# Designs tried in a protein design run: peptides against a protein of PDB entry 8OXM. Part 220

Target 1, 371 residues: chain A of PDB entry 8OXM
Amino acid sequence: FKAEFRLAGGVNLPKIIDCVGSDGKERRQLVKGRDDLRQDAVMQQVFQMCNTLLQRNTETRKRKLTICTYKVVPLSQRSGVLEWCTGTVPIGEFLVNNEDGAHKRYRPNDFSAFQCQKKMMEVQKKSFEEKYEVFMDVCQNFQPVFRYFCMEKFLDPAIWFEKRLAYTRSVATSSIVGYILGLGDRHVQNILINEQSAELVHIDLGVAFEQGKILPTPETVPFRLTRDIVDGMGITGVEGVFRRCCEKTMEVMRNSQETLLTIVEVLLYDPLFDWTMNPLKALYLQQRPEDETELHPTLNADDQECKRNLSDIDQSFNKVAERVLMRLQEKLKGVEEGTVLSVGGQVNLLIQQAIDPKNLSRLFPGWKAWV

## One batch from the design tools (peptide; made by RFdiffusion4, then SolubleMPNN)

Design b2_p21_8_s4 (from b2_p21_8, 13 letters changed)
Fold by OpenDDE base, seed 3:
Structure b2_p21_8_s4 (fold): chain B 371 residues (1-371), chain A 21 residues (1-21)
Amino acid sequence: as target 1 above (371 residues)
Amino acid sequence: PELTERQKAFVENLKKRLLEE
C-alpha cells in the first residue's frame, strides 16, 4: 500500500488507494467505507454468469456483448476494496463537472448543472404535471454533449467509429441485464466509462430486484437511457445497433430462464445477501438537503434491528422473495403489464419507457434525469 | 447522532410500507 490516499468525490468519501500487487503492478483501489460491498460482489458474480451465457450464443459473442465486471474484495461486512478500474471516469464527472464538464465546454450558454438541479429540486414535491413542465424547460436549455467523449478520446476516425460501437453495445448489454436483475440507482456517478475501451462499468449495485420502485420517490425507468447516454451512440441514437444489441441480449436472457431463476433464487435466500430495501438505505439514497442532519457513519444497520418477531420477518421476507422471483419469471417470459410480448416488442416497450420524459421527470432529482 | 423526528417518522412510515407489501 502506498502511504498516499486520495479522496474520491461522493457522499461516502470513498478512498482511492494505490496498491502495488504481488505481481509488481500498481492498481488503484477504491475503499468504500459504508456500502455493503457484498452486494456488489454478489452482483458481479451474476454479471459473470450473464457474460458466460452471452459468450455461448453465437450472435451475442460475435457482437462482443458483455457487461463489464470488476473485482470486489470484501474486507468486512461494511468495508471492502473495489478494484478501481484504472482509466475509468464517472460519466457525471465528464459531463457535469463544475469547472471542466463537457456541458460547460460545448454548451456555455445552456443552464449550468447546478441550475438544472435547483429547478428540479424546487418542484420535487409538486404535481407530476409541474415536474414535467420544468423538466422539459431544463431539457430545452441543457442539450446533450456526450458525443464529444469519443471525439475527444479517439482522434482516428476508424478507431472513433469502433469505440462508438463498443459504447453502444455496452449500453445495450448493461441496460437489458440490468433490467432483468431489476438494477436501480443508475445515477451518473454510478456509471463509469472506460477511456480506452469506451465500455461502461456499473458500480454501486445495492439497489437490485426492482427495490428502486419501493423508494419514497419510486424509480420509473427500467434503465438509464437519458439524452446524453443516447447522444454517445451518435446519429443513429437508439435505432439500429443499440436496439439490435438489446434484442440479442434479451433473447439470450429469455432462453436462459431456468438458469437465471435458479441463480437468483439462491441469492434471494442467502442470509448474507441483504438485497431488501431498508429505511436507512432509502433515507441515504433519497435524502433531501433539508434532511441533511449530520448522520454520522456509525448508524449501524445492525443496531436498528427493530425486534420484529423473527417469524413475521421470515414470512414477510419469503413473500417478497417469491414476488421478486415471480416478476423475474414474467420478464424472462416477456410478460409486461399482463401482456406477453415478443423480444422485439419487449425491448421496444423498455426503450420507450426509458426515454419517456414523463417517466424521467418523476425520478428523484439526485438521479439527474436531464443528463 | 440521533435521527431527527422527521427522519424517525420517515423510517417508521417506510417500515410500515415494507411490511404491508
Scores: peptide ipSAE 0.006, ipTM 0.330, DockQ to the pose 0.049; fails the geometry check
Fold by OpenDDE base, seed 5:
Structure b2_p21_8_s4 (fold): chain B 371 residues (1-371), chain A 21 residues (1-21)
Amino acid sequence: as target 1 above (371 residues)
Amino acid sequence: PELTERQKAFVENLKKRLLEE
């Protein structure tokens, strides 16, 4: 193990550590708490199932549509190591690192990442109209730069073009699979990019089944499709390759309804898989930077014994699980806002919802919707 | 560490919201 560790974003301040294996190979690992590792491990199994469905379909197989997965290795009762894809970086570290972020390098006259965050924090308790106006001002003075990731990493034009397509396909697959599973907390530290493949690795999978909507500041987008995410796709943006890959992924998910419902039902009723939002988790996810100084990382998993009376827990839990299954069934039927949509209609609605600056302006400032 | 009064109020408001939904 190297003595150096980096803090990743998310729950329980996960530590990225570099490990030298017995084979002499360096591997980047994440160390997290046990309960977070269980949630991540369960969601990795669901992603592996989704990948199996995508490989069976000829159109998704030809496009190499996959969601990137990683291994979870338990170290103790309270800790474990995630085996990361070697050569990944958080998109937030590349884009908005305080010292040498791509926004500072390519757009030195734009607002700093700190100025953008400060402006959005000042309006956090304001009206939706005031949040929208300040978000539009921030966006005007903080222009996308994520196109430069592939340009810096891939100097050969043919390789550059191939990797930009791999990135676009990875965003499409993870966006649709993430929407079906109701993945939340998709901030810029919870999304890694592989420096060799240009594929995304989603981490910190503790907000699932639309539990992001019940947060104090509810999540208003189906997935992360912010301006930098779109800029990485190149000149076509959300049109062409991205849209077609979303449609083909959604088609496979809708045609696999029975399999997806059965697996999610088993997981929702697994007593070892705590997917429900609790007040302490919501407090941790939506803390202000002012509150970060007082929360020592010693919110031990043991303080999750909010002793709710066992009887009231079971009835409330069953009702939430039933609502999650019903909403999953609606998504897989293409039911949006009481209307049955085609695959193309549903994908179009989700793209419009994800890129709408009114929805983006309403997100928690820590999500960094302007990046 | 004990939750601050502000954090306690936040947790109690969130408990109410999670029970109403």
Scores: peptide ipSAE 0.008, ipTM 0.364, DockQ to the pose 0.052
Fold by OpenDDE base, seed 2:
Structure b2_p21_8_s4 (fold): chain B 371 residues (1-371), chain A 21 residues (1-21)
Amino acid sequence: as target 1 above (371 residues)
Amino acid sequence: PELTERQKAFVENLKKRLLEE
């Protein structure tokens, strides 16, 4: 361990520690001090299983469809070392950093990220109609710039094209796998981009199995497919490569129904895997930026040892677990809104839901749906 | 925290089973 650590920006003030491995390689380690890294560790193993399924299928293997994984080395119940993917940056840091974000650099006359957030916070308690109108105004005055990521990092046109394709495939694979697993909290700080591969790394996997839908502000999109995410794909947007990669990923997931159900069932009934939404977690995820300073880290995770009184909590838990399994089975059958869809029909519906400005306008302002 | 030894064994057994099919 080097004696110097850097604070990564963000609420949890993750400590970046440079570690020299036994192989003599320096690796940046993210030390999360308070997050239950167990959920991340479990979800990384589920992603490895999904990757195994994707590698078995000839069509997904040929397309190199994988969800990026990172090593979680849990040190304790409350602390772990994430092998931070060296050469990754949060998409939010690239796009909306206060000083030199890509929006400010390429669109200096657009609204600032702060102005956009302020406008959406002002309407947070308003009607869906008012939220939609303000979201459309924000979007009109905050145009996407994520195409410039690949242009800045990859100067050779052939490399640039290959990396843009890798990005598009990574978005597609992670979007469909994320939808199947019901991943939430996909804000711009929880999605990293690898500066060498252009692949996405999803972090902070604490909202899974559609538990984002039971937040005080429910999640209304199946995955993050915002304007900047789409802009990174280039001129084709969601059409062509992205759609085809989503369809091929969904086909593998649907054809692996029994395996995925068995995996998720074991995880849901594991007493050591806390996937359920709790009020403190909900408060943390949907806290206002103004309130971030007052959440003293004194939420003693010691009170989570509140004895699950075996009887009534178990019945409510079992009902939630059963509902999650039923919804997963529906997704894997292509059942959406009571209708059985083809793989293409299901993927199309999910894309339309994810890009719908009505759905995006209803998200919690901290999710930054305009980015 | 790591997957429990039970969860690790389960995932490894599932990986093996998935590789053997």
Scores: peptide ipSAE 0.015, ipTM 0.493, DockQ to the pose 0.019
Fold by OpenDDE base, seed 1:
Structure b2_p21_8_s4 (fold): chain B 371 residues (1-371), chain A 21 residues (1-21)
Amino acid sequence: as target 1 above (371 residues)
Amino acid sequence: PELTERQKAFVENLKKRLLEE
């Protein structure tokens, strides 16, 4: 191990450790501390199964629709080695790095990422109307720049076009698969982009099965489709390639209902797979700088009171698992808000929900919905 | 609907794969 570590992007700020192998090769390893890497490992297997379904369908195979996966080697409940996604960068690092971020480089007269964060934090406890007004002001003064990623990396116009298409397909596949699995909004540091393929890699899969809706600030979008995510698709935005790739992915998911329900049912009842939202995890995901001071005393609260009767916990767990399965079944039937939608109707609703500035303005400010 | 015996076996094989990787 080199003594030097870099912080990877992510909610949990995983450490990148450069390991020199016995073969003298440097291998970058992502070491997550405190996270259950089992959840990431499980979700990577679910993604591999989704990829298998997508490869079996001629329309999705022809479009090369895949969700990027990475190897997870869980060493313990609190430690594991991720095979580092070599040649990837967090979208958040590219966009909003304080020194050389694309927003600062291409839009030097816009608000800083810090000013945007501050404005949205000031209205966090305010009305939805006040949040929306401030979000619109932030968006007006923080214009999207993610189109420049492909322009910087791919100078040949034909390569640039093909990579922008690969990016758009990757966003579509991950958005629909992420919606089906209930991954919700993704922090900009938990989305990596491959600098060679322009495909996305989703890391830190600790929020699944719509558990983001039960956070103190509930998620209001089905997946991350913020202005920069859309800007990376180029001038067509969510129309054309993105929409068609979402529809074809959703068609495969809906036609695979029995398989997906079976898989998720297994995972929900696996005693080794803690997918449930706990208060500590919720606090960690949506911690405000002001809330850091209060966490110190409660870590000593007795292990005794968590002996709530195993029977009542088991009944409550089963009831949550049943609700997750019911909601998954609804999604796979195209049931949205009590109405059965076509694949095109369902995908349209999800896109509209994801890009609605009213929904985006209500998200947790720490997740930077203006980026 | 109860998982079929084939679905249960697929489940157990997935659990095994999840534990063996």
Scores: peptide ipSAE 0.016, ipTM 0.415, DockQ to the pose 0.021

## One batch from the design tools (peptide; made by RFdiffusion4, then SolubleMPNN)

Design b2_p22_1_s1 (from b2_p22_1, 11 letters changed)
Fold by OpenDDE base, seed 2:
Structure b2_p22_1_s1 (fold): chain B 371 residues (1-371), chain A 22 residues (1-22)
Amino acid sequence: as target 1 above (371 residues)
Amino acid sequence: SLSEVLKEMGKMIDKELLEAKK
């Protein structure tokens, strides 16, 4: 370890530590001191398994379909070391960082990111109709710009095109794998983009197995496929490489049903893997960024006092785990809304759900569905 | 030149659009 550390941006002030490996290579590591990294570590193992399945299939292997993974070394329930995703930037940082964000640079006359957030926060407690109308007004005055990421980073046309394809493939693979695993909280700060590969890196995997649906403002989309995410794919949007890569990923997932069910079953019953949503986590995830300064309760959840009858907790937990497994089995059979769909039909439904302005307008404003 | 880069990008986009229709 070098004696010097840098602070990464963010409320938890994660420390970036440069480590010299036994190979003499410097590697940056992020030390998180407050987050449970066990969930991220477990989900990285699941992603590695999904990648193994994708590499075995000829069609997904030819397309180089992978979900990007990073090394997580959990040290405790409250501390861990992340292999820092060197050369990655949060998509939110590129898109909506203050005055230097791509929206402000390319669309200086559009609404500011702050104005968009304010408008959506003002209607947060309003009807779905009023949320939809304001969301459409925001979208009209906040046009997508994420196409400029690849254009800024990759000046050679052939490289630009290959990187845009790599991005599109990464979005497709992570979207379908994320849907199967029920990943939530896919806000613009939890999705990084690699500045060299144009591939996405999903971080903060603390909302899994559709636990985002039980948040005070439930998640209404299967994955993040917002206008900027689509704009990064270029002129074909979702109808080209993206759809085909989603279908091929979904084929592999459905054909791996037994393996995926067995893995998820083991994880759901692992007493060291807390995947359940608790009220405090729910409050934290849906707090206002302005309120984040005060409400770091040191939730010393002293696990001690809720000696609720172990039997009732275990029965409630088992019922939730069984429901998660049943829903996972339905997804892997292509059962959506009580109907069995083909892979193409299922992928189409998921894409339509993810891009529907009605679904997007209902999301928590902190998710920034207009970005 | 920037014009050549933009023309080459355009050709790649046109190719992608043709492949998306198949």
Scores: peptide ipSAE 0.108, ipTM 0.792, DockQ to the pose 0.016; fails the geometry check
Fold by OpenDDE base, seed 3:
Structure b2_p22_1_s1 (fold): chain B 371 residues (1-371), chain A 22 residues (1-22)
Amino acid sequence: as target 1 above (371 residues)
Amino acid sequence: SLSEVLKEMGKMIDKELLEAKK
């Protein structure tokens, strides 16, 4: 370990530690000090299993459909070392960095990222109609620029094209697998892009099994398919490569129903895997600037009142776990809103839900649905 | 030249659009 550490940005101030491996290679490690990295570790194992399923299928293997995984070494219940993906950048840092973000560079006359966030925060407690109107105004004055990522990084046209395809495939694979697993909290800092491969790396996997829907501001989209995410795909957008890769991924997931259900069942009943949304976690994920003052965690809330009857907690937990399994089974059967859909119909519905400005306008402002 | 790069990018996009219609 080097004696020097860097603070990564973010609420938990994760420490970036440069580690020299036994192979003499320097590797950056992210040490998260407050996050349950066991959840990330478990979800990485699920992603590895999904990758195994995708590699077995000829159509998904030919398309190189994979979810980028990272190594998680849990050090404690609340600490661990993430293999910091060397050569990755948060999409939010590329797009909306205050100093030299792509929006500022390519669209200097658009609203600033701060202005957009402020406008959406002002309407956070307003009607859905008011949120939608302000979101549309923000979107009109904050045009997508993520196409420039591949153009900046890959100057050779053939390489540029292949990397844009790799990006599109990565978005498709992670979107469908993320939907199946009910992965939430897909804000612009939880999605990294590899500067060499153009593939996405999803981090902070602490909102899974649709627990984002029970947040104080519920998640209204199945995955992140915002205007910049789409702009990175190039002129075809969500059509062609993206749609086909989603369909082929969904086909593999649906054909692997028994395997996926068995894996998720084991995980849901693992007493070490806390996937349930708790009020403190919900408050942390959707913290308002106004609420910063009162959340001194009085560590002294006696362990006594959490002795709600273990039996009633266990019964409530089991009912939630059963509902998660039932909903997973429905997704894997193509059951959406009580209707059985084909793979193409299901993928189309998910794409439409993810790009709907009415759904996007209802998200928590911290999710930055306009990016 | 930048013009040649843009023309090659255009050809690749046209190919992608043709493949997206299939």
Scores: peptide ipSAE 0.106, ipTM 0.794, DockQ to the pose 0.016
Fold by OpenDDE base, seed 5:
Structure b2_p22_1_s1 (fold): chain B 371 residues (1-371), chain A 22 residues (1-22)
Amino acid sequence: as target 1 above (371 residues)
Amino acid sequence: SLSEVLKEMGKMIDKELLEAKK
């Protein structure tokens, strides 16, 4: 280990440490100090299985549809080493860095990222109507710029076009698989982009199986398909390549129902895999920047003497696990809101839900739905 | 030149738009 560490941006201030391997190669490592990396490790195994299913299908293999995975080495319940995705940057760092973010560089007359966040925080406790109006004002004065990522990194037109297609395919694959697994907390610091491949790397996989819907401010979108995410796809947006890649991914997931159900059932009943949302985790994920200073959770271990009888805890857990499995079966059958949809109908509904400004305006302000 | 690069990008976008309409 080198003695020097860099702080990565974001709430959890992960430490980037350069390590020399036994092979004499330097490898960047991300050290997370507070998160249960077992959740990330388990979800990486599920993504590897999904990649195996996608490689077996001719249509998804021809389109090179994959989810980017990384190695996770848990050291403890609260510490571990992530093999840092070398040559990746958080999309939030590229877009909304305070010093030299792409929004400030390309749209200097728009609202600052800070002004947008402040406006949405002011209406956080207001009606859905007031949130929608302020969100539309923010969106009008904060125009997307993510198209410039590929234009800055790939100066050759043929390479630029190929990388923009790789990005669009990566968004489609991760969006559909993320929806099937109920992956939440997709804020701009939890999504990295590879500067060489233009593919996305999803990190911090602790909100799964739709547990984002039971947060104090519930998640209202199936995946992140915000204006900057769409702008990175180029002129066709969500139409053409993105939609077709979503449909082909959904076809493979629906045709793999038995395999996916068996895997998720094993994971839900694994005593080492804590996927359930607890109140303390919920508070931590939706803390206000102003509250970050004072709420050191003095997790006094003693106040968890809510003596819910062990029997009532186990019965409540089993009922939540059963509901998760039932909802997964519905998704894999194309059951949405009590109606059986075709693959095209289901994908269309999910896209419409993800881009709806009414759904986006209801998200927690820290999710940055205007980016 | 930058003008040639932008013109080639434009031709690739036009092809993608034609494929998205099929």
Scores: peptide ipSAE 0.115, ipTM 0.799, DockQ to the pose 0.016
Fold by OpenDDE base, seed 1:
Structure b2_p22_1_s1 (fold): chain B 371 residues (1-371), chain A 22 residues (1-22)
Amino acid sequence: as target 1 above (371 residues)
Amino acid sequence: SLSEVLKEMGKMIDKELLEAKK
């Protein structure tokens, strides 16, 4: 290992460590501190299973619908090595880097990313109406630029078009599978884009099975489909290729119900797989800069009183696991809001929920729903 | 034609990349 590390952009400031293998090759490794990389490892296995299902179906195979996976080697509950996705960049780094972000380059007269965040943080405790109004003002003065990613990377029009289609297919596949697995909204630093394939790689899979809905600021979208994510699809937006790829992915997921339920059931009851949201994790995921000062003293409060009877913990866990399985079964049956929908109806509902400015305005400001 | 669309897309890319360098 080299003693030098670079900070990767991201919520958890993962350290990029260059290691020299026994083969004399330098390999970049992302060392994530304080995160349970076992969650990422388990979710990568689930994605591999979903990919196997997608490859068995002729319609999804012809469309090359696949979720990009990466190798995770958990070293401990709080440390592990991610195989760095060589040739990837966080979409948040490309879009909203303070120095050279695409918003600053292409839209220099728009609000800065800092101004947008400040405005949305000022209204975070306000009404939904006030949040919506400020979000619309932010959106008006912070116009999408993610179309420029493919335009910068792929100068040949035929290659550009092919890569934009690959991007759109990757967003569709990851959105639908992410919805089925309850990954919710994905922070812009936790979505990587491959600079060669234009496919997305989702990292930091610590919020799954709709546990984002029980956060202090609950998730209001089924997946991240923000204005920049849509802008990267080009002139058709969510229509045409994206919608069709979502429908074909959802069709495969629904037709694989028994397999997916069995897999998720085994994982939910795995004592080594902590998928539950704990208060400390919830605070960490939605920590406000103002709240950092007060939390220092109370984390030393005695571990003694949390000896709630092992029986009550087990019963509470089992009831949460059962609710997760029931909700997964509903999704795979196309049950939304007590109504059975067709694949097209379900996909349409999810797209509308994901792009609704009212839903986006209610998200935690730290997750930058305007990007 | 597909070729015309591709040429227009190419012109758009070149224009936008040129504008971003200004």
Scores: peptide ipSAE 0.048, ipTM 0.634, DockQ to the pose 0.016

